# Peptides against a protein of PDB entry 3V4L: the designs that were tried, part 336

Target 1, 386 residues: chain A of PDB entry 3V4L
Amino acid sequence: GQPLAKDKVALLIGNMSYWEHPKLKAPLVDVYELTNLLRQLDFKVVSLLDLTEYEMCNAVDEFLLLLDKGVYGLLYYAGHGYENFGNSFMVPVDAPNPYRSENCLCVQNILKLMQEKETGLNVFLLDMCRKRNDYDDTIPILDALKVTANIVFGYATCQGAEAFEIQHSGLANGIFMKFLKDRLLEDKKITVLLDEVAEDMGKCHLTKGRQALEIRSSLSEKRALTDPVQGAPCSAEALVRNLQWAKAHELPESMCLKFQCGVHIQLGFAAEFSNVMIIYTSIVHKPPEIIMCDAYVTDFPLDLDIDPKHANKGTPEETGSYLVSKDLPKHCLYTRLSSLQKLKEHLIFTVCLSYQYSGLEDTVEEKQEVNVGKPLIAKLDMHRGL

## One batch from the design tools (peptide; made by RFdiffusion4, then SolubleMPNN)

Design b2_p30_7_s3 (from b2_p30_7, 14 letters changed)
Fold by OpenDDE base, seed 4:
Structure b2_p30_7_s3 (fold): chain B 386 residues (1-386), chain A 30 residues (1-30)
Amino acid sequence: as target 1 above (386 residues)
Amino acid sequence: MTELVAMGGSSGYTAEEIANSTSELNIPVP
């Protein structure tokens, strides 16, 4: 019969904004596009940008809690990385220069933990460099992996080589994602799909002799990313998994705020990633005696590190949100909240209405505090250990 | 002109390499 997945869960991490290392661009687009494709494949997707070591560990732990017997697990990583002694290390954004294994997440350790969950399929897609780190002399003593015959690695590059992004006058994919996205929805065994992606990369004049996909697999069954999820969750564990994922992706409800002057504001929320939310404000009603009015958001929790200079922009793009701008309402003020994985408390902020009456020179302000609870990934309390 | 930029690297970058990373990792594609 066709293989069935008990469920399908993906963790996607894109690290770009490194503190002590060169900044990247492609992970933004790559994580976003892959998220949308995996959602079409009925994956429960957690998508996270710019994680510290601690935040990456917690994201992996939460991902592992979503795994169970017969669940398909997919880990995607785009960012800095290295490979020492056949072990792949993902580099967090706060990694020191030089970084070492103690500052990084070992993919083979994650695989070991996934094997303990008796998963149906383990897929790793690693869009990172695989050069040796000469500053890390640590030989990882890894416990022997179980022989589960359900493992697939797609490495964006060969051992000892670099992975590349395409830079042009706009947002672009990494080389791996550029080819992967065109085939990801195909109903094929995952190793066959990745082999076709490798052929496409090999035919491209840009990548020929510069980057080649490596597939490492031990997959005894014909498993595909298109494999249907087993019907209604019959187990308590499946219900818990569904509830945990749903909580981590619940947006705040849109709010209509009414001010004393008679102005009505619509406050809306959109998810760009599991840890990135856009807040937008629009004037829904304005009394005719008010000639000008704007609705600003301010007084965010300090944990979010929101620069007021980047808040309340006339376009999503001015906030750094280039991907979801098509799905956002027009004619708003936009604020991008990155790093929702740092939010320890409820998201409380102020909506400030600035307005002017006809025939008065002075600007008037009214303020209203808004509590939207814990949005998106902030519900998982990924900081509980600090 | 389409440029290839390395998606990561080894540790041990200089402060100047970090600051200039957007320009120096550009491999001109002919």
Scores: peptide ipSAE 0.123, ipTM 0.684, DockQ to the pose 0.325
Fold by OpenDDE base, seed 2:
Structure b2_p30_7_s3 (fold): chain B 386 residues (1-386), chain A 30 residues (1-30)
Amino acid sequence: as target 1 above (386 residues)
Amino acid sequence: MTELVAMGGSSGYTAEEIANSTSELNIPVP
């Protein structure tokens, strides 16, 4: 019979905005496109951008809590990385220059922890360089991995080589994701699918002799990403997993704010990623005596590090939101919250209405405080332990 | 011109390499 997954869970991490290293662009698009594809495959997808070391550790811990016997686990990483002694290291955005193993996450350590969960399938998709880091002479003492015939690694490049993104004037994928996305929905054994992606990449003149997909697998069963999830969650563990997933993806409800002047504002929320939310404001009712009015959001929690100069933009693109702009209402003011993982408290902010009456030169302001609770990933308390 | 930019590798970038990362990591694709 066709194999069944007990459930399917994915953690996608895209690191771009490095503090002490070259900035990347592709991980934004790669994580977004992969999220949409994996959702079509009935994966529960946590998608995170620009994580510190601490935040990456917590994201992995929360991902491991979603894993259980017979669950399909997929980890995707796009960002800076290296490989020493066959161990793959993912580089956090706050990694020092030079970085070492103590500043990075070892993928093989994550694999060990996944094997303890008795998962049905473990897939690692690593869109990072595999070049040796000469500043790190640490030999990781890894515990012996269990012999589980359910592991698949898709490395964007071969050992000792670099992985590349294509930098054009626009948004572009990394080379690996460019080919992976075209085949990801195919009902094929995951190793066969990746072999076809490797063949497609091998035909690309840009990467010939520079980047080649490497597949490492112990997978003895015919398992595919298309394998159906086993029916209604009958186990307590499946219910917990579904609740944790739902909690991490709950957007605030849209609000209608009424001001004393008679202006009504619609406040809306959209998810770009599990840790990235767009707030938008629109005027839905205006008295005729008010000639101009704008609704600004301000007074955000300090933990979010929101620069007011980047808030309240006339387009989503001016906030740095290029991917979800088509799904957003038009003629709003937009604010992008890109670091929801840093939120320790409820998201409380002020909506400020600035308006002018006909025949008066003076601008009038009214303010309302809004509490939307903990949006998206902020509900997981990724800071539990400081 | 299509440019390939490496996604990581060896650490130890200079401040100039970081600042110029938009130009220097660009391998001109012939």
Scores: peptide ipSAE 0.140, ipTM 0.695, DockQ to the pose 0.345
Fold by OpenDDE base, seed 5:
Structure b2_p30_7_s3 (fold): chain B 386 residues (1-386), chain A 30 residues (1-30)
Amino acid sequence: as target 1 above (386 residues)
Amino acid sequence: MTELVAMGGSSGYTAEEIANSTSELNIPVP
């Protein structure tokens, strides 16, 4: 029979906005497109952008809590990285310059913890460089891995080589994701699928002699990303996984705000990623005696580090939201909250209406405070170290 | 122009390399 997964869980991390390192662009599109594909494959996906060391550790710990016997686990990382002595290190956005292993997450340590969960399949997709970091001479003493035949590594590049993103005018995929996305939905053994991706990359003139996919696998079974999830979640553990995933993906409900002047504002919410939300406002009713009115959002929690200069834009693209703009209502003001993992409290903010009456020169303001609870990933309290 | 940017490698970027992190690998499109 076709193999069955007990469940399917994926953590996708895209680091771009480094503090002390070159900024990247491709992880934005790559995490977004991979999220949509893995959702079509019945994966429970958490997608996170621009994580600190502490936030990455907490994201991995929460991911490991969703893993259990026979569960398929997929970790995707796009960002800066290095490889020392066969150990792969993912670089957080707050990593110092130079970074060392003590500032980074070791993939082999994550693999050890995944093996303790007795997972049915472990897939690592690492879209990062594999060059040695000469500033880190530490040889990690890793505990001996269990002998398991369910591990697959897809490295975007060869050992000791660089992985590249393609920057051109507009949004582009990284080189690895450009070829992976065309095959990811195919009903094939994951190692066969990745081998076909490697062949497609090898035919590309841009990557030839610069970047080549490396596959490392112990996978002895015909496991595919298309393998169906074993029937209705009847176990207590499956219900917990479903609830934990649902919490991380609950958007606030859209609401209609009514002001004393008789103006009505629609307030809406959209998820770009598990830690990135768009707020949008629109005037849905205006009394005829009001000649001009503008609605803006302000007074956000300080933990979100929102620059008012980037809030209340006339287009989603002006906020840095290029991916979900087609699915958003038109003729709104848009605000992008990009760091929901930092939110310690409820998301409370002010909707301010500025308006003018016909025949009056003075602008009038009305304000309404809105509490939307903890949106998306903020429900997991990732800022709380255990 | 299509630019290739390396996703990590040796740490220890200079302030100039961080500022110039637009590594214009001008791959001439033929």
Scores: peptide ipSAE 0.145, ipTM 0.699, DockQ to the pose 0.364
Fold by OpenDDE base, seed 3:
Structure b2_p30_7_s3 (fold): chain B 386 residues (1-386), chain A 30 residues (1-30)
Amino acid sequence: as target 1 above (386 residues)
Amino acid sequence: MTELVAMGGSSGYTAEEIANSTSELNIPVP
């Protein structure tokens, strides 16, 4: 019969804003494009940017809670990385310089934990360098992996080589993602799909002799990312998994704020990633006596590290949001919250209306506090235990 | 100008390499 997935779950991590290492650009676009493609394939996708070591561990733990017998699990990582003794290490944004295995996440340890869940398919897509880290002489003693015959690794580069991004017109794509995205929706065995991506990358003159896709697979069955999910979630476990994923992706409802001066503001929310939200404000009603008015958002929780200089922009792009700008309403003020995983409490902030009456030189301000609860990934309490 | 940037490097960067990272990891694409 046609292979069926019990469910399909993906964790996508893109690390760019390193503290002690070179900053990257491609992970932003690559995680976004892959998220949209995997959603079309009926994956439950958690997409996260710029995670610390602790936040990466928690993201993996939450991902493992979504896995069960016969579930397809996909882990994508784009960022700094290295390979020592055949073990792949993902580098968190807070990793020290030099970083070591104790500061990084071992992919083979995650694979072991996925095998304990009796998953139907385990796919790792690793868009990182595979050079040896000469500052780490630790020989990882890994327990023997189970023989599950359901493992696929797609490495963006060969052993000992670098992975690259292409920067064009302010956006960057990883070379791996550039070719993967064109084939990802094809109804093919995942190893056949990746082999075709390898052939396409091999034709690229930019990467010739610098980067080549490597595929490692034990996959004995004809499994594809297009494989349908088995039935309605009839099991208690499937219902719990669906509810857990849904909680992590609930946006706040749009609000209409009414000020004493008679101005009405619409406050809206958009998800860029599971940990990145855009807030936008628009004037929906203005009395004729008010000649100018703007609605600013301010007084965010300190845990979010929101710089007021980057808030309340006239375009999404000025906030650093280049991807969702087409889906946002026009003629708003925009603010990007990029670290929702750090939120320990409810998202409470102030909407400040600044306005001017006809014939008065002075500006007037009115303020309203807004509580939108825990948006998106903040509902998972990834900081439980600190 | 299209540039290739390495998506990773060896640990042990200098403070100067980190500060200049956007230029040093760029390979000019013809």
Scores: peptide ipSAE 0.092, ipTM 0.699, DockQ to the pose 0.341

Design b2_p30_7_s4 (from b2_p30_7, 18 letters changed)
Fold by OpenDDE base, seed 1:
Structure b2_p30_7_s4 (fold): chain B 386 residues (1-386), chain A 30 residues (1-30)
Amino acid sequence: as target 1 above (386 residues)
Amino acid sequence: MTEVVAMGGSSGYSKEEIENSTSELNIPVP
């Protein structure tokens, strides 16, 4: 019979905005496109950008809670990384220069924990360098992995080599994701699919002799990312997993705010990633005696580190939101909240209406406080332990 | 200016290599 997944869960991490290392750009596009493809494959996807060491550990812990017997687990990482002694290290955005294993997440430690869950399939897609870090002489003593025969690694590059992105004025995929995305929906054994991606990448002149896809697999069964999810959740654990995922992806409902001057504002919310949300405001009703009016959002929680200079933009692109801009309403003011994982409290902010009456020189302001609860990933309380 | 950045490495491409290969790798996201 066709293999069935008990469920399918993916964690995608894209690190770009490094504090002490070169900034990346491709992880933004790569995580976004991979999220959309995996959703078409019935994966429950958590997509996260720009995580600290602590936030990465918490994201992995929450991902491991979604794993159970016969569940397909996929971890994708795009960012800085290295490989020492056959162990892959993902570099958080707050990692020092030079970084060491103590500042990074070891993929093989995550694999060990995934094997304890008796998963049906474990897929790692690692878009990072595999060059040795000469500043880290630590030999990680890893416990022996179990023989589970259900592991697949797709490395964007070969052992001891670098993985690259091309930074230009536009948005583009990283080299690995560019070829992966074209085949990801194919109904093939995952190792066969990755082998075809390796052949496609091998035809590119720029990657020739510099970057080559490496596949490491113990997968003994014919398992594909297209394998159907088992029907209605029959276990309490499956119900809990579905509810936990749904909470992490719940957007605030759109609101209509009414001001004393008779102006009505529509407040809306859109998800770009599990930790990135766009707030937009639009004037839906204006009395004729009001000649000009704008609706600004302000007074965000300090944990979000929102710079007012980057808020309330006339286009989504001016906020740094290039991917979801086509799906947003036009003629709004837009604000991008890019660090929802840092939110410890409810998202409370102020909507400020600034307006002018016909024949008055002075602007008038009215304010309303809005509480939208914990949006998206902020519902998972990833800060358990600070 | 188009640059090639290594994701944890220090190796770069020459300007000429980038320019010659831009047609193969620069797929703008639509």
Scores: peptide ipSAE 0.227, ipTM 0.739, DockQ to the pose 0.217
Fold by OpenDDE base, seed 5:
Structure b2_p30_7_s4 (fold): chain B 386 residues (1-386), chain A 30 residues (1-30)
Amino acid sequence: as target 1 above (386 residues)
Amino acid sequence: MTEVVAMGGSSGYSKEEIENSTSELNIPVP
């Protein structure tokens, strides 16, 4: 019969905004495109951008809580990385220069923990360089891996080589993701699918002699990303898993704010990623005696590190949101919250209305405080270990 | 302008290599 997954869970991490290293751009688009494809494959997807070491560890721990016997687990990483002694290291955004293994996440340690869960399939898609880091001479003492026949690594490049992104007009894609996305929905054994992606990349003159996809597999079964999920969630564990996923994807409800002057503001919310939300405001009613009015959001929690210069933009693109702009209402002011994982408390902020009456020279201000609870990934309390 | 950036490496592509590959990658020509 066709193999069945007990469930399907994916963690996607894209690191771009490094503190001490060159900034990347491709992880933004690549995590977004892969999220949409994996959702079409019935994966429960958590998508996270720009994580510190601590935040990456917590994201992996929360991902491991969703894994169980016969579950398909997929980890995707796009960012800086290296490989020492056959161990792959993902570099967090707060990693020092030079970085070492003590500042990075070892993929083989994550694999060990996934094997303890008796998962039905473990897929690692690693869009990072695999060059040796000469500043790190530590040989990780890895605990012995279990002998399992359900592991697949798709490395964007071969051992000792670099992986590349292509930047064009402010947008970027990883070369690996560019070819992967065209085949990811195909009903094929995952190793056959990745082999076809490797052939497609091998035809590109840009990658020739510099980047080549490597597939490492112990997969003895015909497992595919298209394999159906087994039935309705009848187990208590499946219900808990569904609840945890739903909790991480719950947006605040849209609100209509009414000011004393009779102006009505629509406040709305959109998810770009599990840790990235767009707030948008629009004036939906204005009394005729008010000649001009502007509504802006302010007084955000300090944990979010929001620069007021990047808030209340006339377009989503001016906030750095290029991917979801087509799905947003027009004629709003837009604010992008890019670090929801840092939120320790409820998201409380102020909507300020500045307006002018006909025949008065002075502007009047009214303020309304809004509490939207913990949006998206902030509900998982990724800070519980501090 | 099209740029190619290494994700943890130090090597890059020449402008000519990028321009020659732009058609294969369906990158909009500026």
Scores: peptide ipSAE 0.243, ipTM 0.772, DockQ to the pose 0.207; fails the geometry check
Fold by OpenDDE base, seed 4:
Order: structure tokens, then C-alpha cells, then sequence
Structure b2_p30_7_s4 (fold): chain B 386 residues (1-386), chain A 30 residues (1-30)
């Protein structure tokens, strides 16, 4: 019969905004597009951008809590990385220069923990360099991996080679994701699918002799990303997993704010990623005696590092939100919250209405505080370990 | 201008070496 997944869970990490390393751009598009594709494949997807070491560890721990016997686990990483002695290291955005293994997440350690969960399939898609880091002399004493015959690695590049992104004047996929996305929905054994992606990538003149997809697998069964999820969640563990994932993806409800002047504001929320939310405000009712009015958001929690210069923009693109802009209401003011994983408390902020009456030169301000609770990934309380 | 950025390597490639490698990688996208 066709293999069944008990469930399907994916963690996607895209690191771009490095502190001490070259900034990347492709992971933004790659994580977004892969999220949409994996959702079409009935994956529970957690998508995270720009994680510190601590935040990456917590994201992996939360991902591992979603894994159980027969669950398909997929880890995608796009960012800086290296490979020492066959161990792949994902580089957090706060990693020092030079970085070492103590500053990075070892993929083989994650695999070990996934094997302890008795997963049905373990897929790693690693869009990072595999060049040796000569500043890291640490020989990792890794415990021997179990022989589970359910492991697939798709590396964007060969061992000892570099992976590249092509930065144009616009948003573009990384090289790996450019080819992967065209085949990801195919009902094929995952190793066959990746082999076809490798062939497609091998035809590209840009990658020829520079970057080649490597497949490392121990997969004894015909497992595909298209494999259906086994039935309704009937186990207590499956219900807990579904609830945990649902909590991490719950948006605040849209609000209609009414001001004393009679102006009504629609406050809306959109998810770009599990840790990235767009807030938008629009004037939905204005009394005729008010000639002009603007509604802006302010007084955000300090832990979100929101620069007021990037808040309350007339377009989503001016906030750095290029991917979801087509799905957002038009003619709003937009604010992008890009670090929801840092939120320790409820998201409380102020909506300020500035308006002018006909025949008065002075602007009037009214303020309303809004509490939207913990949005998206902030519900997981990833900070409870401190 | 098309830039090619390596996705890794704290291995001491100066910003200049990355920039110099990008200059040779003027592969016209057709």
C-alpha cells in the first residue's frame, strides 16, 4: 500500500540579517515559497526568519516536540553554514566572526533527536555552504546514529563546496529552491524527486562546475512528501501536536476601533511567517466634519526592536513585506513585526488617531491601547527556559 | 548589478574577496 505519515511537520529557518557576516536575501523568498508548497502537502509548517543561537535551539526543541512515531519531519535551512568532518553546522544570525561549533547548531545532533522520536521520515534540506571552517578545530564526538533507514539529506551543494544565492535588484530564490519548488509537489519517492532536481540544477549554466545538489540517503521505503496523513488525529499525542501547532499559527482577530470623534478604524493582522506579522490600519468611517485623519500604531514592546522609521508605511513594500503585499488590503498604513519570537509579554501597542476638523488649524489626537495577546510563534513561550 | 553571495564561510574571505569573486561572476543572465 502507499506509505502513510502519522503526521507531517516541517521547520523552516531562513537566516539573512547576520550581525557579523554577509547579509543574505534569498532565504526570505525560499522559506516563504517552501512554506506554501509544504502546506499544500498537508505539512504543519513553522517558518522562522533571522534566529539567534538561543532562538534556533528553542525552535528545534519545539519542532522535536511535534515529532512522534511515524511522523514525517522536515527541516529546511537557508543561511550561512559549514561542514566539518561530515557534520553540518547551521549558523545563527548572532554568530561571532569567526564562528565555531559552539555558536552553531549541528544538524546531526538534530537527526539523533529525531531518531529518538521514532519518526517515519527525516528530511533535511540544507541550503548552505559545506566548506570546512578552519577556525573550528573541534572534532565533534557524535554519538553513533541509529540505523533507521528513513533519512534523506538534500544539500544545495557538494561536500567541501559553496552554495550561492544570486542577488538581483529584486527578490529571487536561491539556486536550490529555484529548482526544488518546481518539483516539490510531485508524487515521487523523495530521493527520486531530489535526483530530478539535481538534474535540473545540473542543466543550469550558472551552477555548472560551481554548485551541484548532493543527495545523501538511507531510505529503504518509498516515502514521498505527498504521502497522506493517517486519518483523523485519534491519539492524545496527535491532538496535543495539532493544538501546539495551531497555537503557533493563530493570528489576532481583526478589530474595529471607535474613537470619540466618530472615526472608525479597522485594525488587521496578517502572517508573513510564524515570527513575522504585518499590522495594518485603515479608516473605515470618517465624519464629514473631519477633513483629514491618519491612524498610526506606536508604543510597541521594546523586545521587538521596532524602528518607528519603518512603521506606519503607506505600502507593505516600504516595511520590507514584498511577498504578502498582494494579499493585504490596499490603502492602509502598514507595520511589520519581524521578531515575534522575542516577545515575552502580550503584544500591547497604541493606535493613535490624528485628525483635523473643518475650519480648525490644530490637529487633534486620540489614543487607544490594544492588547492582542501573544500572536503566532509568541504563544509557544520559547523563552520559558530562562 | 547581480551579486553572487556565498551562503557560508566565516573563513576570512574579506568583503573584497567576495566582491572580487562577484566581479568575475558577471554571468549575463540571458
Amino acid sequence: as target 1 above (386 residues)
Amino acid sequence: MTEVVAMGGSSGYSKEEIENSTSELNIPVP
Scores: peptide ipSAE 0.271, ipTM 0.696, DockQ to the pose 0.264; fails the geometry check
Fold by OpenDDE base, seed 3:
Structure b2_p30_7_s4 (fold): chain B 386 residues (1-386), chain A 30 residues (1-30)
Amino acid sequence: as target 1 above (386 residues)
Amino acid sequence: MTEVVAMGGSSGYSKEEIENSTSELNIPVP
């Protein structure tokens, strides 16, 4: 019969805003586009940008809780990385310079933990360099992997080589994701699909002799990302998994705020990633005697580290949101919350209405506090233990 | 300006190599 997945779960991590290393740009687009493609393939996708070591560990732990017998697990990483002695290390944004294995996540350790879940398929897509880190001489003693014959690695580059992104004035993919996205929806065995991506990348003149896709697989069965999910969640475990995923993707409901002056504000929310949300405000009703009126958001929790200079912008793009701008209402003020994984409490903030009456020179302010609970990934309490 | 950044390395592409490959990569020519 056609192979069935018990469920399909993906964790996508894109690290860009490094503290002590060169900043990247492509992981933003790569994680976003891959999220949309995997959702079309009926994957439950958690998408996270700019994680610290601790936050990456917690994201992996939460991902592992979604895995079970016969579930397809996919881990995608785009960011800085290295490979020592055949072990792949993902570099968190807070990693020191130089970084070492003790500051990084070992992919083979994650694979070991995935094998303990008796998964139906384990896919790793690693868009990072595979150069040796000469500042790390540690030979990790890893426990022997089980022989599960269900593992696929797609490396953006070959052993000892670099992976690259192209930074220009616009949005661009990394080189690997550029070719991967064109084939990802094909109903093919995942190793055959990746082999076709390798052939397409191999035609590119820019990558010749510098970056080549490597496939490492023990996959003995015909498994595809297109494999259908086994029907309605009949198991208690499947219900728990669905509920856990749904919690991590629940947006606050849009609110209509009414001020004493008679102004009505629409407050709306949009997800860019599982840890990135856009807040937008729009004036939906204004008395004619009010000539100027703006609705600002302020007084955010300190854990979110929101710079007021980047809040309340006239366009989504001015906040650094380039991907979801087409789906947002026009003529709003926009604020981007990029670190929802740091939120320890409910998201409480103030909507400040600033307005002027006709014939008065003085600006008047009215304030309303808003509590929207824990949005998106903040429901998982990824900060537990700090 | 178009730049190529290594994702954990120190090497990159020359400006000429990037410019010559823009057509293959559908990079908007400035």
Scores: peptide ipSAE 0.218, ipTM 0.735, DockQ to the pose 0.211; fails the geometry check

